# Designs tried in a protein design run: peptides against a protein of PDB entry 7Q4I. Part 42

Target 1, 281 residues: chain A of PDB entry 7Q4I
Amino acid sequence: HENSTIAERLYSEVRVLCWIMTNPSNHQKKARHVKRTWGKRCNKLIFMSSAKDDELDAVALPVGEGRNNLWGKTKEAYKYIYEHHINDADWFLKADDDTYTIVENMRYMLYPYSPETPVYFGCKFKPYVKQGYMSGGAGYVLSREAVRRFVVEALPNPKLCKSDNSGAEDVEIGKCLQNVNVLAGDSRDSNGRGRFFPFVPEHHLIPSHTDKKFWYWQYIFYKTDEGLDCCSDNAISFHYVSPNQMYVLDYLIYHLRPYGIINTPDALPNKLAVGELMPEI

## One batch from the design tools (peptide; made by RFdiffusion4, then SolubleMPNN)

Design b1_p12_1_s1 (from b1_p12_1, 11 letters changed)
Fold by OpenDDE base, seed 3:
Structure b1_p12_1_s1 (fold): chain B 281 residues (1-281), chain A 12 residues (1-12)
Amino acid sequence: as target 1 above (281 residues)
Amino acid sequence: DEKVKAEAEFYK
């Protein structure tokens, strides 16, 4: 007794390929739990690793493991996607194996945008990149055109994109995307509340969880508050979500219902022209 | 908490 007609429509019209950053040691510990929870709601789900795993549907990229190789893995992941899957989706989400994503909310945010618009979304940070960059942990989503520009225009040019595999993955892709005029979009809702979050819900929802000197407050591009007003009713992602928490979130979001309360979805916005963005708040 | 600190160190 659930009406998912609108969600099914968006599943067809806003196709999302999700690629998960993982490693062989986390295939069973983390990645499989993504596959068993939110990852099943992607139009296509691929795990990017250094070892092949047919059960998980993991791809072995020609990269090493470790934090210093995350940028290399991201470059190879998008090369792989462009070569094999660029027409399989309209939008391409990067997430970690401890990121939880409400894919329906992401489709809702993306609905008005053309996949031919060079844009990407996530939790925008302000340092290092003039237009900002998207936090790696919160996950970020590229349009098809953004992927094309990244792989075809940015990656082959060492003046536009870092050739070595070192550096902060999210900062480096942010620099590359800026250099090919891929716009860092605003993922906030109409009330100015964020949708992509680099921490667990508890860390965002509970005021004074962190000190005012905490790095996050200096990095966040848009002013944000803690507490219930921190997060959109249509939030998209959270990071540092344990495997057990993924199942809890799946239950709370998709199964647990307060009896007698029915939510009516807002009307879909008008579609934007190619190259057009929603006005910033 | 430990992971949050590790992320901060990564950006430094």
Scores: peptide ipSAE 0.091, ipTM 0.832, DockQ to the pose 0.756
Fold by OpenDDE base, seed 2:
Structure b1_p12_1_s1 (fold): chain B 281 residues (1-281), chain A 12 residues (1-12)
Amino acid sequence: as target 1 above (281 residues)
Amino acid sequence: DEKVKAEAEFYK
């Protein structure tokens, strides 16, 4: 017994298309488990692959496979979205087939923003791109306007966007988006806690899990804490989530309840004007 | 974690 009225409202008002980066070898091993868990909570779910799969609803993009071709796949994925699905959603999430996403929390974060604002969100990293870029594994979400600018303005111009299919996918899209004035948003909550995470919950929740010299601490754009305060109560994503862990997370988040504890959601913030961002924390 | 290491290597 639950009240999902606000979540249902946000499902309608903050429409999210989720595209999943996958390959034919992972259709059964990973992608299908996304479809059976968190992916069902997207307004639209598409699997971007190199082979068609009607059972999965996978699209065959004209790209090769391999880590060195992920950028090519990302470009073709967003071209496909723009051509076929740009009006099917307000926001467009990229996730990997081992990313887990709490879509309701993403809708909550996105609610005040106009989809006509050129902005995107994720786990912001500081290297390579002046304004930062969003970690590919944590997943990143583009506004409709951001997708338009990426596909229409950036991709056709080799000076703005890398024409080759090689390179770090998340860095390359970050460069392209910066070059067309798409803003790298701040996805942190009002307490300054992150929402998008490039690792499993355990890696973020457990203090001293990694050495201080661990690359992540050098890459993260915003200062973050370890332990329970590492992560927003409204966290959005985690990466390197195994297929089995996806079902565990689904159970823990959507089914398991501590008896007698009722959470009352905060009021929704006022909507922002086009081009307006939330105040800095 | 080998995956975490691989990601770091990819960015270098």
Scores: peptide ipSAE 0.098, ipTM 0.836, DockQ to the pose 0.799
Fold by OpenDDE base, seed 4:
Structure b1_p12_1_s1 (fold): chain B 281 residues (1-281), chain A 12 residues (1-12)
Amino acid sequence: as target 1 above (281 residues)
Amino acid sequence: DEKVKAEAEFYK
């Protein structure tokens, strides 16, 4: 027996379209496992590829494959979403085919925000973009207004958004979004713990897994601790999750229960006005 | 970890 009343409410009120960055070689190897695990909890799930796959529900974008085309694919993905799906959801998540997402926790984070607020969330990095940008690997979520501004205002203007398809996709979208006044939100919980993670749980949970010279510590926008305090109890995403690990995470999060422990969810915060953000911690 | 190294290279 499980009480999912609040989760069902949020599923209806905080509609999320998840688009998965993939390629034809990963349709069977990775993407299908997203579809069979966490992707089924999105309101809409689309796989953005260079080839159509009806079994996967993959879209063939007019882009080449390879790391140097990720920015091009991101631009085309959001153009496709804007043209076909902008009203199908309130929030639009980009994730990789090796990103695992707890969609219910994302809905909880997004609940107070208006989708008409120009904002996006993820694991915020500090380099290259003044307000910061969201790590591509951890996944990032745009409001409907953010998507509109990106596609309609930023992409058509080479002064605001890079026309070339080269570059780090997460940095480039971060620059574009900043240039159209889409705010880089704070995704941390009320305790200051992160929710979007660019690595697997083990890498964040185990202290001293990386040295202090590791690039991540120079890139993080907000200072975070290692160990159990690294991660919110309402964590949203992890990256570099293998297909097998996706099923393990699904089991651990949604099936495995310690007998006799009942979790009571926190009360939902008040909804914010359009343009209003939660105060930074 | 090869993946972690690859990401670091991507940001350089």
Scores: peptide ipSAE 0.083, ipTM 0.830, DockQ to the pose 0.712
Fold by OpenDDE base, seed 5:
Structure b1_p12_1_s1 (fold): chain B 281 residues (1-281), chain A 12 residues (1-12)
Amino acid sequence: as target 1 above (281 residues)
Amino acid sequence: DEKVKAEAEFYK
């Protein structure tokens, strides 16, 4: 027996649309496994592709495939969301077809924020963008107002947003969002531990898995370490998760229980006003 | 990890 009353409340009050970056060759290999695991916990789930797939709920965007078209696909995905789905959710998550997300933990992080606050969250990197940008692989979530500003104010203006489809999609959206005063939020928990991760749990949890020269340590915006202190108990996402690992994670997180241990959730924080952020740690 | 290495090359 399970008590999900708080999770059900947050499902209703913190509505999340998840869009998944994919391509036709990955519809069966990867995307369908997202749909069968963590994607079912989104309020709305859409797969953004170059080909339509009614079984998957995939949308054919007017873009080509390949790494040089990821920025183009991101722009078209958010245009599609704004036109058809802007009122279907409060928050809009981008994830890859090999990203795993604990949606309940994301709702918990987002609960105090107004969706009318121009803010977005993810794994914050420091290069290229003054306020930082969110790693594409870890996934990032925009408020409804952030999506509006991106699509209506940034995209139509080549001075604010790159018109070409080339470039790193996460850096380019980060530049565009900064130029329309969308804030790069702090996704860390109250203990200063991260919630969005650009690699699998093993790479973050095991000390000295990577050397100090590894690019990640130069890119992270907030100082972090490896080991158990790397990751929040309420972590949100991991990247490079294989289809088989998605089912394993679903079992471990939602089914496997240590007998005799009962977790009591913390009280929900007070809601913030429009434009207000949580205090810095 | 080949994927991790490929990502590092992308950000260089």
Scores: peptide ipSAE 0.098, ipTM 0.834, DockQ to the pose 0.750

Design b1_p12_1_s2 (from b1_p12_1, 8 letters changed)
Fold by OpenDDE base, seed 2:
Structure b1_p12_1_s2 (fold): chain B 281 residues (1-281), chain A 12 residues (1-12)
Amino acid sequence: as target 1 above (281 residues)
Amino acid sequence: DEKAEEEAKFYE
């Protein structure tokens, strides 16, 4: 009784490789639950780790473990993708092993853009990088051209991209991408509502859940509202999602239906030329 | 919120 024709079309036309940031201690605890839930809706799913796991399809990157190595792991992950998988997808999503992603909503956002446009999307933050950078926890998605520029132009040049493996992963990639003219896109919907979220739905949906001095309100690049207007009807990601919550979200989003309510999707926008962005809201 | 506090510490 479900019509998925448009979603199937977008699955074919907007190919997404999802790579998951994980470690060997989280393969069974977290990463396998990504694979069993939202990760199955990616065109390709790869777990980037320090150890191989054949059940998970985990890649052993030549990096150490710990917070100080996240930037190193991101660099090696994108090098691996560029070498082995650059033509397997049009878009390349980074997510954590506790990020939940509605991949269909991401394909809808990405549909008008050329993968040859040097652009990336996520939850845009304003500090440290002039054009902004995308929150690591919310996940961020690079075009194929953005990956090429990152790996081929930025990474080999210490003046453009930090050679050390230390630093905030999301800030460092944001600096590198800016330095090679990869644009920090606007991921908001036509109503100006966000799509990528660095926290669980509850933290965004409930007004005054956080103090007004909470760093997030100073970091967010675009003005955002609290409550139901915080979040697009086509929201893409949430962070700090427990393994159990991933199954709950999978049920709520893909199975639970209010009887008698039928949603008709909006028409797809026109495709943009290479280098063209959607107009500002 | 413990998770929000952990993220806050990451950006300090």
Scores: peptide ipSAE 0.032, ipTM 0.744, DockQ to the pose 0.593
Fold by OpenDDE base, seed 5:
Structure b1_p12_1_s2 (fold): chain B 281 residues (1-281), chain A 12 residues (1-12)
Amino acid sequence: as target 1 above (281 residues)
Amino acid sequence: DEKAEEEAKFYE
C-alpha cells in the first residue's frame, strides 16, 4: 500500500508537458519504451519526429533528420507546442529518447516557481553562454513564459536567435533564451547536489569513473564531485539510458522497497512571486 | 566509455 497524496497534488498543481526528441528509425527501438515507462507520468507526452506515428503519438515536424538538424527540430518542436499546447501545461520538458526522468522529483523542484517566471532548468554548463546553458542530453525544462519568449520574441529575430538549423541545439537555445532574459536557473537541491545528469547513474556515482581532463569537468557550471554526494536524493534525469535500463529503473524506483523503511517527504517550500528565484546555496 | 567520447567530440 502506498500514500501518493502529495504526488497527486503536485501532478495537478505542477503540470508538465514532456516532448521527446526522436526520429522514425527510433520509434520502435527507443521512443516506445519511454512511453511505456517514465513518459506515462507526464501530464502530456509528445514525440517530436519527422514522421507521424499514431501508435506512439509522434508528430511529423517540417525538418530533416540527422545531427545537423537537431537545432531545427528543437525550434519547430517549441513552435508546435506554443501553437497547440501552451495552455496544456505549466512546464515544458525536452528529453531525448534515451533520457530517463523521475517526473515527481521535477515537480518538487518546480513547485515554488511561477510558470509566468521566465526561467528554465537542467544540467547547467558554463561555456559559450554568459549565464550558462542547459545540457541537451540531461534534458531541460522551460516555464510557460520561457516558451512564449522563445517562440514569440527570440525565434523571429535573427539577431537574437540563429535562423539556420546548424549548431549544437542546447547551446543555440541557451543563447536565444539569454537574449530574451530567460534566466538559467539553479536545479541543485538544498545540499548543493545536482538533479539533472548528462550520463547514466553509474558514471556519476562511482568515484574516478572519468579522468579529470574529461570535458564534462570543464563544462559544469557548479562544482561537483563523483560519489554519493554527486546526486540529489531527489534526482530528476539521467542520459544514455538503454530501453532495458528504463524498465530496470522503473522497477527500482517505483516498485522495489526495503521492508520496514518508511520515507516521509519534506514539507513543501513556500511559493515564490512571479520573477522570484530560490536563494543561492 | 564510447558514449562519453562521442559527447566529447560533439563539443570539440
Scores: peptide ipSAE 0.031, ipTM 0.737, DockQ to the pose 0.571
Fold by OpenDDE base, seed 3:
Structure b1_p12_1_s2 (fold): chain B 281 residues (1-281), chain A 12 residues (1-12)
Amino acid sequence: as target 1 above (281 residues)
Amino acid sequence: DEKAEEEAKFYE
């Protein structure tokens, strides 16, 4: 017995297109497992690749493969989305083929925001970009207006957006979005806990898993704690999730239940006006 | 550890 009425409402009111960064060598190894797990909970799911795959629903973008082409692939992916799918959703999630996403928790976070607000969310990092940028691995979600500004205003202007395909894709999109006044939102919950995570749950939940000199602690925009207080009860994403771990997470989150414990969801917040953000925590 | 190193290399 399960009551999904509020989740079904949010599925209709907060439409999410998920695009997955992948390559032909990972279609069978990784991407298909996204499609078989969390990706089925997106309103639309597209795999962005360099080769077409009709079984996967993969699009062949006009880009090469390799780390030096990730920025090129991100630009072409959002161009493709804007041309073919801009009205199919309200929000547009980028994830990797080893990112796991709890889409219902993302819809809950996004519910108060207008898709016409120029905003995007993710795991915010502080270097390189004044307002911060969102970690590529944790996944990041753009409003419809943010996609429009990125594709129509930023990409055509070399002064606003890097024209070549080199560089860290998450930093480069962060620079472009800042230059067109797309706001780097705060994805933390009401307790100040993060929702988007650039590592697996174990790496965030276990205290002292990394050295204090680890780059992550210098990059994170908001102060975060380790252990059980690291992560929101409504966490959205984790990165470096293996194909097997995707099925484990799917089972733990959606199937495994402690008998006699019933969770009651909090009331939905009030909707914000266009251009309005949630108050700072 | 290995995954953290992979991500660190992305920002270098």
Scores: peptide ipSAE 0.034, ipTM 0.754, DockQ to the pose 0.698
Fold by OpenDDE base, seed 1:
Structure b1_p12_1_s2 (fold): chain B 281 residues (1-281), chain A 12 residues (1-12)
Amino acid sequence: as target 1 above (281 residues)
Amino acid sequence: DEKAEEEAKFYE
């Protein structure tokens, strides 16, 4: 038996719509496993595809498939959300069909922020965008106001947002959001540890898994180390998680317990005013 | 995207 009272409170006060980037070939292979694992903990779960699937709750967006269409799909996904779902949630998470997310930890991070604050969170990268941008693979979450500004102010203006569908989707949305004064937030915990991860836990937890010349170390906005200190105890996401690994993670996080160890959650922080951010670490 | 290709190679 467990006490979920705080998690239930955050489920009601910090409403999250999760949209999953997928395609028709991955509906059965990947997307359904998101729906059966972490996706069930979202307040709303939508799969963004090029084909409708009523069993999956997949939406057919008016886009082609392939890596060169990911930016097009992201634009159409947020247009669809703004038109149909902008009031169904406070926060809007993009994830891939091989991203695993601990939604309760995301609600904890988001709790102090107003959804009317123009902000978004994820794994922040430093190239191409002055304030940084969030890694597409790690997943990123927009406030309701950030979605409004993106769809209403940025997308209709070719000077603010790229009109064609080419380019890296995470970089392009990062440019658009910066141009409408949506802030790239700091997702690190109070100890300076990351919460959104663009790789599997193994790649972050094992020291010297990669050479220091690996592109990731040049892209990270905040200096981070490998090993046990790499990752928050309240980590939010990991990428390149296979369908089988999703069920393993779901078991390890939500079912497996070390007998006699009881975790007491930290107190919730004070809520911030509209436009206010947590202090930088 | 060179980054996405490198990510894929890193995962493999």
Scores: peptide ipSAE 0.033, ipTM 0.745, DockQ to the pose 0.167

Design b1_p12_1_s3 (from b1_p12_1, 9 letters changed)
Fold by OpenDDE base, seed 5:
Structure b1_p12_1_s3 (fold): chain B 281 residues (1-281), chain A 12 residues (1-12)
Amino acid sequence: as target 1 above (281 residues)
Amino acid sequence: DERVLEEELYRL
């Protein structure tokens, strides 16, 4: 038997709404497998699509499909959340239908922060946005105040937020959030190891023969290496996770145990004041 | 797919 007392406490105190970026062609192929694995550990789970699906809990947003509409879908998703669900959670995670998330580790990272602090977290990239922006594929999480500022202050103003639906959705939301003073947080653990990852675990854990010219090394905001020091023991997300790999990860993380090894969680940190961030690591 | 899109977005 497991002792989940701390996880249950965090489930109640750090409420997370997860919205999944998907499309009608992926409802059965991908999104359904998110719902059957890690998505069940969110306080609320919504699939953002262009077609309604009551079996999936998918919402039909007033958007077209395709690469040039992802930014449009992101804007409409957050408008929908703000109108219907802003009080259902404290934190609001965007993920793709091939992102895998360890929600308990995200709650642990978020625990000290006030949801009234204008902040968001993810895998931070350095180009295009002065403070950085969060990689779309790794998933990113906004505080309730960040969602409010995005929807109420940024979206209605074409000078603050792009009105056209084209462009890289993660860059565009990053620009909008910066323009309303939402802070791009540091998601690294106390050892300086990342928690949000834009690729599968194998890519980060195994030193690849990837050329130094690979875009990722030019984009990453904080210096990181591949190998054993790549990833926090409390990692939050991975991208390009196939439906079958989601079930494997669920088994490995939540079921498979080495007999005779007991993990004791660290003490929770002190809560921060509104507007306060964790000190530099 | 999303991988192709992400590669295109970050390489441009």
Scores: peptide ipSAE 0.026, ipTM 0.699, DockQ to the pose 0.366
Fold by OpenDDE base, seed 2:
Structure b1_p12_1_s3 (fold): chain B 281 residues (1-281), chain A 12 residues (1-12)
Amino acid sequence: as target 1 above (281 residues)
Amino acid sequence: DERVLEEELYRL
């Protein structure tokens, strides 16, 4: 009873490899629930860990565990992707094991862009990096060219990319990508609403949930509002999503329907040339 | 920074 023709087209034309940041203690607690929900809608799904898990499809990266090793794990994850999977997808999403992603909405956002354009998308933050950087928790997606530049041009050069494994992984990759002219894209929809979110839906949708002094309002690169206008109808990601909430979101987004309401998708935009971006909103 | 996110959420 559902027509998924456009989604199926985008699944083929906008191939996404999703890699999930996890650790051995979270394989069963969190990561398997990603695999059983939104992760199944990626063209390729890989769990990046410190231990192999054949049931999960987890890769053991040569890194330690803990917050001080997240940058090290991110570097090794993208090295692994470049070596083994660079041609398996057009776009490469990093997400956490408590990030929920609507992959179809990401494909829609990415559709006009060439994967040979050096660009990446996510929830853009303004501190530390001149062009901004993408929030780690909200997840961020690199073009194939961005991955190439990161691994081949940035990582080998300590002047362009931090050699140590310590630091905030999202800030550090943001610095590296800027240094190799990978553009921090605008992920907002045509109404100027965000698509990648570093918190659960409730935190963004409910006005005055946080104080005006809350760091997020100082970090967000683009001005945003609270309430229903916070979030695109084509929102892509939310963070701090519990395993149980992932199943709830899967039900609400993909199964629950208001009877008699038919959504007609907007026409796909024209494809951009290599190096072109959508106009600022 | 996810560390900043978690720290700030727990302080709320």
Scores: peptide ipSAE 0.027, ipTM 0.704, DockQ to the pose 0.178
Fold by OpenDDE base, seed 3:
Structure b1_p12_1_s3 (fold): chain B 281 residues (1-281), chain A 12 residues (1-12)
Amino acid sequence: as target 1 above (281 residues)
Amino acid sequence: DERVLEEELYRL
């Protein structure tokens, strides 16, 4: 038998709304598998699309499809969340329909932070944005205050936020958030290991999977290692996870156990004041 | 592969 008392406490105290970036062609192929796996562990789960789907709980946003519309969809998704759901959660996760998330690990990372702190977390990249921005594929999570600032302060001002729907959505939201003093947080664990990952576990865990010329090594904000030291024991997300791999990960993380090994969780850290971040590592 | 797709996303 499992003891989930701490996880249940965090489910209540660290409420997460997850919105999934998808499109009508992926409702059945990808998005429904998110709903049937990790998405069921969110406090609220919404699929953001261009077409309504009552079986999926998909919202039809007033945007077109294609890569040149992803930024438009992100803006409309957060507008929709702010209008209808801003009080339904404390934290607001964007993920793709091929992102897998361990929501309990995200709640653990977020626990010390106030949702009134203007902060967001993810896999931090260094180009284009001075403070960095979070990789779109790895998923990123905004505090309630970050969502408020984005929707109310940034989006209405073309000088602060791009009015056009074109551009890399993760770069553009990163620029907007910086312009309203939303902080790009450090999601690394106490050992300096990452928690949000823009690739599948295999690509991070296997050394020399990429050469030194691979763009990722120039984009990563913090120095990272390959192999087993690449990733936190409390990793949060992986990208390019196929529908079948989502069920495999669900089995491996939540069902498969080595007999006779018991994990004891670390104590929860002290809560931070509003505006306070965790110390540098 | 996933890396090619990611490279394309950030280069466009």
Scores: peptide ipSAE 0.028, ipTM 0.717, DockQ to the pose 0.418
Fold by OpenDDE base, seed 1:
Structure b1_p12_1_s3 (fold): chain B 281 residues (1-281), chain A 12 residues (1-12)
Amino acid sequence: as target 1 above (281 residues)
Amino acid sequence: DERVLEEELYRL
């Protein structure tokens, strides 16, 4: 009853490795629910931890646990990916163990781009980094070339990339990527609506849910709205999604159907040359 | 809670 031909094509042509930021205390509580829901739609799924877990497919990185070690874990995660998996995918997504991702919508956004283009996408924030940086919670996706530049050019040079493991991981990777000329892309759709979200759908969809003084409105790089116009029809990610809500979202997105409504997908755009970006809106 | 979300931002 379902036609997945285009999604299957994009699964083959736009290969995504998803790595999940987790810790040993969350393997059973959170990470396994990612594996049982949206993570199964990645071409490869790896859980980055401080302890190995063969049931989860978790890797023990040589890092400590705690909020002050997240930057250290991100550096070691990408080093591990570059060493073992750089040719297993075209794009490399970081997500948290409470991030939900619609991988098909990410493949659609990424389709025109070359993985040899030094670019990354996510929810762009404006402070601290001139070109902006991508919110850690919403998840962010690097091209293969961006991973190469990060690991080979940025990480070994303390003038380009912070050697200490402290700091906000999303800001620090954003600084490193800028210093090796990896571009902070625009992830908005053709209507100017966002695709990566640092909160649950409810917080974006309900107008006046937050005060105008809330930090998010000062951090967002592009002007955004609340309500139904907040979010692309092809939204990619949401953060602070509980394990139970992951199964709800999986049901609503992939199983629940309004009888008699047929969605026709838009035509795929033309592919871009290496180094070329879609025009910003 | 707004403060909890801010603290989590520094965690990311």
Scores: peptide ipSAE 0.034, ipTM 0.748, DockQ to the pose 0.391; fails the geometry check

